# Peptides against a protein of PDB entry 4U39, part 139

Target 1, 302 residues: chain A of PDB entry 4U39
Amino acid sequence: SIKVIGVGGGGNNAVNRMIENEVQGVEYIAVNTDAQALNLSKAEVKMQIGAKLTRGLGAGANPEVGKKAAEESKEQIEEALKGADMVFVTAGMGGGTGTGAAPVIAQIAKDLGALTVGVVTRPFTFEGRKRQLQAAGGISAMKEAVDTLIVIPNDRILEIVDKNTPMLEAFREADNVLRQGVQGISDLIATPGLINLDFADVKTIMSNKGSALMGIGIATGENRAAEAAKKAISSPLLEAAIDGAQGVLMNITGGTNLSLYEVQEAADIVASASDQDVNMIFGSVINENLKDEIVVTVIATG

## One batch from the design tools (peptide; made by RFdiffusion4, then SolubleMPNN)

Design b2_p22_6_s4 (from b2_p22_6, 9 letters changed)
Fold by OpenDDE base, seed 1:
Structure b2_p22_6_s4 (fold): chain B 302 residues (1-302), chain A 22 residues (1-22)
Amino acid sequence: as target 1 above (302 residues)
Amino acid sequence: AGVWTIILQYPDGSVEITKIEK
């Protein structure tokens, strides 16, 4: 089984966005210290952590409270994650609950033997230095607790969106990028037959790889596949080029007119930008809502 | 040599998985 656990406000917003976009083949778990915020989750499984510590009032933007809350609720977290083959831990770093609890939850998942993938955001610079420092600590702790960590630098989202984009829309885009990171992997793994036959290959690509890079490209028109792939490998979301990446997960999502040729063309471009001996898993997904658009998501490890 | 795992989802919901050594 694949479980996606949203931790704190940002993580739960991302989980809600995943549910709204009908990300298939995964179980959703919402975790929060704030009971009121948790009630707004669309996840089937809702877990309040640190009920004794916080009394449901949240972590007060203190990561140590988030950490202690997860530690208090360890047994409940273990039970919720039990039997998972893979666990996605998603959170917005810089807050209290997400920053503190996500590493603890990730470690619990890893200790249970699940392939544990973190998909987290760095706060925007405008959220202030305190959040950046808290996020840095949380990301460091996540790196130790996960097999693979995807870090989305929110400031890079500002390079993709219009300069006049309202702050709330920038956060919504961050939630969408978190969704794309989880979905880009889960759509590949949740595919019938892959879980049974090729989960070993996913483990090879993702186990104990540390930081991973994620790029996204979107294009339309006659060369849309090639253009989307080129945009993905040069995405502002990439903290570095994917050259030398030994493991790649690629998702190509298109409308009903997505051709095998387009899938292959995009795969060849991504492979050419990676190590010559790259282990690559790539898949195509049909989304009728994309019409003439192709979306390429690349996750590079190693 | 790298290994490519190709997952093709068709409009009818069928899935084809192919492994290629490169």
Scores: peptide ipSAE 0.319, ipTM 0.868, DockQ to the pose 0.823
Fold by OpenDDE base, seed 4:
Structure b2_p22_6_s4 (fold): chain B 302 residues (1-302), chain A 22 residues (1-22)
Amino acid sequence: as target 1 above (302 residues)
Amino acid sequence: AGVWTIILQYPDGSVEITKIEK
């Protein structure tokens, strides 16, 4: 089974966005120290952590409280994660609960033998230096606790959205990028019958790889597949080029008119930008809502 | 040589998996 755990406010918002976009084949778990925020989750499984420590009032933006809350609730987390083959841990770094609890939850997942993937955001620079420093500590702890860590720099989201985008919409876009990171991987695995065939290959690409890079490209028109692929490998979300990446996961999502030729063209572009000996898994997904759009998601490991 | 795993999901829910050694 594949489980997606949203940790704290940002993680829970991302999970809600995943549910709203009907990301299939995954179980959703919402984790928070704030009981009121947790009640707003759309996840089937809702877990309040650190009930004794916090009394459901949240972590007060303190990562140590988030950490201790997850440690207090370790047995409950273990029970919720038991039997998972893969666990996605999603959180907004820089807060109390997400920053402190996500590494603990990730370590629990890894200790249970699940392939553990972190998909987390760095805070925007405007959220202040304290959040950036807390996020750096949380990201370091996540890197030790996961098999693969995708870090989304929120400041790079500001480069891909309109300058007039309200702050609330920039946060929604961060939730959407978190969704795309999880969905880009889960769509390759969560398809009925695939778990047994390709999970070993995914595990080979993602197990103990440390930091991964994520790029997203969207295009329309006659060369949409090639353009989307080129945008993905040059995405502002990439902190570095994917040159030298030993492992690549690629998802190509299109409408009902997505052709095999378009899939191959996009794959060739991504492969050409990677290591010569790259192990690549790529999948195509049909989404009737995309009409003429193609979305290419690239996750580079190694 | 890299190994490419191609997963094609069709609208009917069928899945085709192809492995290519490049």
Scores: peptide ipSAE 0.304, ipTM 0.860, DockQ to the pose 0.784
Fold by OpenDDE base, seed 2:
Structure b2_p22_6_s4 (fold): chain B 302 residues (1-302), chain A 22 residues (1-22)
Amino acid sequence: as target 1 above (302 residues)
Amino acid sequence: AGVWTIILQYPDGSVEITKIEK
């Protein structure tokens, strides 16, 4: 089974966005220290952590409270993660609960033998220096606790969105990018019958790889596949080029008119930007809602 | 040589998996 755990406010917003976009084949778990915020989750499984420590009042933007809350609730987390083959831990870094609890939850997942993938955001610069420093600590702790860590630099989202985009919409876009990171992987493995065949290959690409890079490209028109692939490998979300990446997960999502040629063209572009001996898993997903749009998600490891 | 795993998901929910060595 595949489990997606949203940790804290940002993680739970991302999980809500995943549920709203009908990401299939995954179980959703919402984790928070704030009981009121947790009640707003759309996840089937809702877990309040640190009930004794916080009394449901949240972590007060203190990562140490988030950490201790997860430690207090370790047994509950273990039970919720039991039987997972893969665990996605998603969080907005820089806050209290997400920053502190996500590494603890990730470590629990890893200790249970699940392939553990972190998909987290760095705060926007406008959220202030304190959040940025807390996020750096949380990301460092996540690196040690996961098999693969995808870090989304929120400031780079501002390069993709219009300059007049309201702050609230920039946060929604961050939630959407978190969704795309999880979905880009889960769509490759969550399909019935695929888990057993390809999960070994996914494990080879993702196990103990440390930090991964994620790029997203979207395009329309006749050369949409090539354009989307080029945008993905040059995505502002990439903190570095994928040059030399030994492992790549690629998802190409299109409408009912997505052709095998388009899939191949996109894959060739991504492979050409990677190591010569790249191990690549690429999947095509048909989403009728995309019509003429193609979305390419690239996750590069190694 | 790298290994490419191609997963084709069709609208009917069928999936085709192909492995290519490159």
Scores: peptide ipSAE 0.317, ipTM 0.867, DockQ to the pose 0.779
Fold by OpenDDE base, seed 3:
Structure b2_p22_6_s4 (fold): chain B 302 residues (1-302), chain A 22 residues (1-22)
Amino acid sequence: as target 1 above (302 residues)
Amino acid sequence: AGVWTIILQYPDGSVEITKIEK
């Protein structure tokens, strides 16, 4: 089974976005210290952590409170994660609950023998230096607790959106990028018949790889597949080139008109930008909600 | 040699998996 656990406000917003986009084949778990915020989750499983410590009033933007809250609720977290083959831990770093609790939850998942993938955001620079420093500590702790950590630098999202984009929309885009990171992997595994065959290959690519890079490309028109692939491998979300990556996961999502030729063209572009000896898994997904758009998601590990 | 796993999901829900050694 695949479980997605959203931790704190940002993680829970991402989980809500995943549910709204009908990401299939995964179980959703919402974790928070704030009971009121947790009630707004669309997840089937809702877990309040640190009820004794926080009394449901949240972590007060303190990562140490988030950490202690997860430690208090360790047994509940273990029970919720038990039997998972893969666990996605998603959070917005820089806050209290997400920053402090996500590494603890990730370690619990890893100790249970699940392939543990972190998908987290760095705060925007405008959220202030305190959040950036807290996020750096949380990311460092996540790196030790996961098999693979995808870090989304929110400031890079501002490079791909209009300069006039309202702050609230920039946060929604960050939630969407978190969704794309989880969905890009889960769609490759959660497809009926794939879970048993390719999970070993996914484990080879993602187990104990440390930091991973994620690129996203979206395009329309006649050359949409090639353009989307080129945008993905040159994505502002990539902190470095995918050159020399030992493992690549690629997801190509299109409408009902997605052709095999388009899938091959996109795969060839991504492969050409990767190491010759790269272990690559690439999949195509049909999303009927996509009209003429192709979305290419690339995750590079190693 | 790298291993490529190709997953093709068709509109009918059928899935084709191909492994290529490179």
Scores: peptide ipSAE 0.297, ipTM 0.863, DockQ to the pose 0.847

Design b2_p22_7_s1 (from b2_p22_7, 13 letters changed)
Fold by OpenDDE base, seed 5:
Structure b2_p22_7_s1 (fold): chain B 302 residues (1-302), chain A 22 residues (1-22)
Amino acid sequence: as target 1 above (302 residues)
Amino acid sequence: MKLLYYQVVRDGKVVKEELFEK
């Protein structure tokens, strides 16, 4: 099975956004130390961690409390993750629960033999230096605990949104980018929960690759596939060029008018921007809710 | 059900191509 675990407030908001956008073929687990916040989750499985430690009052923005809360609840986390072939661990780094618990949960998933993918955000600079420092520590711990870690720099979201975008909308966009990262990968797996050739190929690209970069491109019109691909490989979300990437996962999502030619054109652009020896997997998904829009998600590993 | 087109490219060559329903 494929499991998506939202850890803490940011991770749970991302999971809620995934559920609202009907990301299929995955099981959702919401994890939090705050029982009231956890009740607002749309996930079918809700797990309060560190009930003894926190009494359901949250981690107080302390990552060490988040870590200890996950450690306290290790057996429950193991049970919830058991039988997963792939586990996505999503969190907003810089908080207490997400920063501290996400690495512990990721390690549990990895120890169970699941392909473990972190999809996490760096806090915005305006959230303050304390959150940035906490996030850096959490990201470091995540790198050790996962097969692949996608890090989304929230400050780069400010480059793709209007300057007048309210703070609440910037956070919603961060949740949406987390959704796109998880969905972009989960949509590449043909049969969730079975180790088949397709899952083996994904595993080959993502297993023990460490940090990954994600780019997103959206376009419409006659050259929409090429434009979306070009936007994805030049995305502000990419902290570096993909030219040195050993592995690339690409998702192309379009409406019912998405052609195989458009898919190939987009794939060729991304492949040409990557290493000559790149291992590339791409999938195209028909989403009837997309009219003339194409969304390209690129995840570069290695 | 979503129609998914799947392709694996290795060393600039298509090594797998499949159309499936998800």
Scores: peptide ipSAE 0.029, ipTM 0.588, DockQ to the pose 0.602
Fold by OpenDDE base, seed 4:
Structure b2_p22_7_s1 (fold): chain B 302 residues (1-302), chain A 22 residues (1-22)
Amino acid sequence: as target 1 above (302 residues)
Amino acid sequence: MKLLYYQVVRDGKVVKEELFEK
């Protein structure tokens, strides 16, 4: 099975965004130290961690409290993750719960033998230096606890949104980018709950690869596939070019009018921008809600 | 040599898959 576990406020907002966008074939788990915030989750499975430590009042922006809360609830986390073939751990780094608990949860998933993928954000610079330092520690701990870690630099989201975008909308866009990172991978897996050929290929590309980069491109019109692919490989979310990547996962999502030619054109652009010996998985997904839009998501590993 | 895996998903179902070398 594929499980998505949202950890703390940012992770739970991302999970809510995934549910609202009808991401199929995954089980959603919400984890928090704040019982009131957890009650607002749309996830079917809700887990309060560190109930003795925090009394449901949250981690007070302290990562050590988040860590200890996950350690207190280890057995419950193990039971919730048991039998997963793949686990996505999503969190906003820099807070108490997400920063402290996400590495512990990821390690539990990995120890259970699941392909463990972190999809996390770095805080915006405006959230302050303390949050950046806490996020750096949490990201370092996540790298050791996962097979692949996708790190989304929130400051780069400001390069793809309007300059007049309200702060609340910038956070919603961060939740949407987290969604795209999870969905871009989960949509490549045919049958959640069975280890099939496609999952084995994803596992080969993602197992023990460390840090990964994600690029996103969206386009419309006659050259939409080529434009979306070019935007994805040049995305501000990419901290480096994809030419040195050992593995690439590409998702091409379009409406009912998505053609095999458009899929091939997008794949050829991404393949041409990648290393000669790159292992590439590319998938195409039909989403009736996109109409004339194409969304290309590229995840570079290695 | 690039190993490329192509999959088409429609309505949550794989409708086409192909593995090829470029």
Scores: peptide ipSAE 0.029, ipTM 0.500, DockQ to the pose 0.107
Fold by OpenDDE base, seed 3:
Structure b2_p22_7_s1 (fold): chain B 302 residues (1-302), chain A 22 residues (1-22)
Amino acid sequence: as target 1 above (302 residues)
Amino acid sequence: MKLLYYQVVRDGKVVKEELFEK
């Protein structure tokens, strides 16, 4: 089974966005120290952590409170994650609960023997230096606790959106990019498509790889597959070129009109941009909601 | 040596697997 655990405000917003986009074949768990915020979750499983420590009032933007809250609730987290083959831990780094609790939850998932993937955001620079420093500590702790850690640099989202985009929309786009990172992997395993990957193959690419980068490309029209692939490998979300990656996981998602030729064309472009010795795995998913769009998601590991 | 793995799934069943080296 695949479980997605949203940790704190940003993680729970991402989980809500996943549920709203009907991401299939995954169980959703919302975790928070704030009981009022947790009540707004759409997840089937809602877990308040650190009830004794915080009394449901949240972590006060303190990662140490988030950490201790997860430690207090360890047995409940273990029970909720039990029997998962794969666990996605999603959080916005820089806050209290997400930054502190996500590494603890990730370690619990890993200790249970699940393939543990972190999908986290770095805060925007405008959120201030304190959040950036807290995020750096949380990312470091996540890197030790997961098999693969996808880090989304929120500042790079500002390169994709219009300069007049309201701050609230920039946060919604960060939640959407978190959704795309989880869905880009989960769909390859859980969603019947043109090409489903064996979980064993995904495990080979993602186990003990440390930090990963994600690129996303979306295109329409006659050359949509090639354009989406080119956009994915040149994505602002990629802080480095994919040519140095030891492993690449690629998802090619399209509508019912997605052809095998388009899948091959996109895969060939990403393969050509990657190192000669890269282990590349690609999958293809049919999403009827995309109509004429192709979405290429590239995850570079190593 | 690039390893490309290709699976074809139909009706929730793997119907084809190909490992090809480029």
Scores: peptide ipSAE 0.025, ipTM 0.459, DockQ to the pose 0.081
Fold by OpenDDE base, seed 1:
Structure b2_p22_7_s1 (fold): chain B 302 residues (1-302), chain A 22 residues (1-22)
Amino acid sequence: as target 1 above (302 residues)
Amino acid sequence: MKLLYYQVVRDGKVVKEELFEK
């Protein structure tokens, strides 16, 4: 089975966005130290961690409280993750619960033998230096606890959105980018919950690869596939070029009018921008909600 | 209905190709 575990406020907002966008073939788990925030989750499984430590009042923006809360609730986390073939751990780094608990939860998933993928955000610079420093510590701990860690630099989202974008919309876009990272991988699994050839290949590309970078491109019109692919490989979210990545995961998602020609065109562009010795896996997905849009997601590992 | 086309490329060669319906 594929499980998505949202950890803390940012992770739970991302999970809510995934549910609202009908990301299929995954089980959703919401984890928080704040019981009131947890009640707002759309996830079927809701887990309060650190009930004794925090009394449901949250981690007070302290990662050590988040860590201890996950440690307190280890057995419950193990039970909730049991039987998962793949676990996505999503969180906003820099907060108390997400930063502290996400590495502990990721390690539990990995110790259970699941392919463990972190999909996390770095805080915006405007959230302040304290959050950036806490996020750096959480990201470092996540790297040791996961097979692959996708790190989304929120400041790079500001390069994609309008300069006048309200702060609330910038956070919604961060939640959407987290959704795209999870969905871009989960949609590549042909039969969720079964270990098949596609899952084995994804596992080969993602197992013990450490940090990964994600690029996203969206386009419409006659050249939409090529434009979306070019935008993905040049995405501000990519802190480095995809040339030199050991592995590339690519998702081409379009509406019911997506052609095999468009898929091939997009794949050829990404392959041409990648190393010749790269292990590339790509999938194309039909999403009836995209109409005439194509979304290309590229994840570079290694 | 979700159509998934899956391809694996290694060393510039297609090594796997599969079409799935969900």
Scores: peptide ipSAE 0.053, ipTM 0.638, DockQ to the pose 0.623; fails the geometry check

Design b2_p22_7_s2 (from b2_p22_7, 12 letters changed)
Fold by OpenDDE base, seed 5:
Structure b2_p22_7_s2 (fold): chain B 302 residues (1-302), chain A 22 residues (1-22)
Amino acid sequence: as target 1 above (302 residues)
Amino acid sequence: MKLLYYRVVRNGKVVKEEYFEK
């Protein structure tokens, strides 16, 4: 089974966005120290952690409180994650609960033998230096606790949105990018396409790979597959070129008109941009809600 | 005083609560 665990405010917002977009084949778990915020979660499973420590009042933007809250609730987290083959841990780094609890939860998932994937954001620079420093510590702790850690630099979201985009919409886009990172992987396992991957294939690319980068490309029209692939490998979300990656996981999602030729064309473009010795796997997903659109998601590991 | 230690909610219902005494 695949479980998605949202940790703290940012992680719970991302989980809500996943549920609203009907991401299939996953179980959703919302974790928070703030009982009021947790009540707003759409997740089937909601877990208040660290109730002894915080009394449901949240972590006060302190990662140490988030950490201790997860440690306090370890047995309950283990129970919620038990039997998962794969666990996505999603959080906004820089806060109290997400930054502190997400690494603890990830370690619990990994210790249970799940393929553990972190999908986390770095805060926007405008959120201030304190959040950036807290995020750096949380990301470092996540790297040790996961098989693969996808880090989304929120500042790069500002390069893909209109310059007049309100701050609130930039945060919503961060939640959407977190969704895309989870869905781009989970759909390869849970949703049939033209080329199906098994869990063993995904595990080969993602097990003990450390940091990963994600690129996304979207296109329409006659060359949509090639254009989407080119956009994915040149995505602003990629902090580095994919040519240094040890592994590449690619998702090619299209409507019912997606062809095997388009899938191969996109795969060839990504392969050509990758190292010759890269272990690249790709899958395709059919999403009937996509019309003439192709979405290419590239995850570069190692 | 009984204090809530943790809470699990499933499908909008509290399914598990633990408390400690002060």
Scores: peptide ipSAE 0.048, ipTM 0.558, DockQ to the pose 0.012
Fold by OpenDDE base, seed 1:
Structure b2_p22_7_s2 (fold): chain B 302 residues (1-302), chain A 22 residues (1-22)
Amino acid sequence: as target 1 above (302 residues)
Amino acid sequence: MKLLYYRVVRNGKVVKEEYFEK
């Protein structure tokens, strides 16, 4: 089974976005120290952590409170994660709950033998130096606790969106990028009929790989597949080129008119940009909500 | 109908390729 755990406000916003976009084949768990925020989660499983410590009032932007809250609730987390083959831990780093609790939850998942993938954001520079420093500590702790850690640099989202984009929309885009990271992987695995073959191969690519980079490309028109692939490998979200990556996961998502040729064309572009010895897994998914758009998600590991 | 195309490339070689129509 695949479980997605949203940790804290940002993680739970991302989980809500995943549920709204009908990311299939995954179980959603919302974790928070704030009971009121947790009640707004669309996840089937809602877990309040650190009830004794926080009294449901949240972590006060203190990662140590988030950490202690997860430690207090360790047994509940273990029970919720039991039997998962794969666990996604998603959070916005820099906050109290996400930053502190996500590494603890990730470690619990890993200790249970799940393939543990972190999908987290760095705060925007405008959120201030304190958030950046807290995020750096949380990311470091996540790196030790996961098999693969996808870190989304929120400042790079500002290169994809209009300069006049309101701050609230920039956060929504960050939630969307978190969704794309989780969905890009989960769609490759959770598709009925492939699970057993795919999970072993995904585990080979993602197990103990440390940090991963994610690129996203979207295009329309006659050359949409090639354009989307080129945008993905040159994405501002990629802090480095994929040519040195030991592993690549690629998702090609299109509408009902997505052709096999387009999938192959996109795959060939990404493969050609990757190391010759790269282990690459790619899949295509039909999303009926996509009209003429192709979305290519590339995750580079190693 | 969801067409899933799955391909594994290792060392520049296709090692698995599967087509799924759902």
Scores: peptide ipSAE 0.057, ipTM 0.627, DockQ to the pose 0.704
Fold by OpenDDE base, seed 4:
Structure b2_p22_7_s2 (fold): chain B 302 residues (1-302), chain A 22 residues (1-22)
Amino acid sequence: as target 1 above (302 residues)
Amino acid sequence: MKLLYYRVVRNGKVVKEEYFEK
């Protein structure tokens, strides 16, 4: 089974966005120290952590409180994650709960033998230096606790959105990028009855790989596949080029008119931009809600 | 030698899987 666990405010917003976009084949778990915020989650499983420590009033933007809250609730987290083959841990780094609890939850998932993937954001620079420093500590702890860690630099989202984009929409776009990271992988795996064969290949690419980079490209028109692939490998979300990556996961999502030729063209572009000895898994997903758009998601590991 | 795995998913079902060695 695949579980997506949203940790704290940012993680829970991302999980809500995943549910709203009907990401299939995954179980959603919302974790928070704030009981009121947790009640707003759309997840089927809602877990309040650190009830004794926080009394449901949240972590007060303190990562140590988030950490201790997850430690207090370890047995509940273990029970909720038990039997998962894969666990996505999603959080906005820089806060109290997400920053402190996400590494603890990730370690619990890993200790249970699940392929553990972190998908987290760095805060925007405008959220202040304290959040950036807290995020750096949380990201460092996540690296030790996961098999693969995708870090989304929120400041790079400002390069892909309109300059006039309201601050609230920039946060929504961060939630959407988190969604795309999880969905880009889960859609390749989350098919009932086929998990066993494909999961071994995904596990080979993602196990103990440390940090991963994610690029996204969207295009329309006759050359949409090639354009989307080129945008993905040159995405502002990529902190580095993918040419040194040991593993690549690629998702190509299109409408009902997505052709095999377009999929191959996009895959060839990404493969050509990657190392010669790269292990590449690529999948094609048909989304009937897409008209003439192609979305390419690239995750580079190693 | 690149191992390329191709999977097509439609409506939550795998409709095609192919392995390519480039």
Scores: peptide ipSAE 0.188, ipTM 0.758, DockQ to the pose 0.107
Fold by OpenDDE base, seed 3:
Structure b2_p22_7_s2 (fold): chain B 302 residues (1-302), chain A 22 residues (1-22)
Amino acid sequence: as target 1 above (302 residues)
Amino acid sequence: MKLLYYRVVRNGKVVKEEYFEK
């Protein structure tokens, strides 16, 4: 089974966004130290951590409180994650609960034998230096606790949105990019397409790979496959070129009119931009909601 | 005072609840 665990405010917002977008084939778990915020989760499973430590009042933006809260609730986290083949741990880094608890939860998932994938954001520079420093510590702890850690630099989201985009919409876009990172991988396993991958294929690319980067491209029209692939490999979310990656996981998602030719064209573009010795796997997904759009998601590992 | 620490909801129904006793 695939489980998605949202940790703290940002992680729970991302999980809510996944549920609203009807991401299929996954079980959702919401984790928070704030009981009031947790009640607003749409997840089937809701877990308050550190109830003795925090009394449900949250972590006060302190990562050490988030860490201790997850440690207090270790047995309940183990029970909730039991029997998962794959666990996505999603969080916004820089806060209290997400930054402190996500590494502990990831380690619990890994110790249970699940393929453990972190999908996390770095805070925007405008959120201040304290959040950036806390995020750096949380990201470092996540790297040791996961098989693969996808880090989304929120400042790069500002390069793909309008310059007049309100701050609240920039945060919603960060939640959406977290959704895209989880869905781009989970759909390869859980959602049938023209080219299906199994869990073993994904595990080969993602096991013990450390840091990963994500690129996304969306296009429409006659050359939509090629354009989406080119946008994905040149995505501002890729802090480095894909030619240095040891592994590439590619998702090609389209509507019911997605052709095998378009899938091959997109795969060839990504392969041509990658190292010759790269371990690349690609799958296709049919999403009836995309109509004429193609979405290419690239995960570069190593 | 009971503090809810774990809740499972399926099909809009609570199927499991666990509480800490204070």
Scores: peptide ipSAE 0.149, ipTM 0.737, DockQ to the pose 0.014

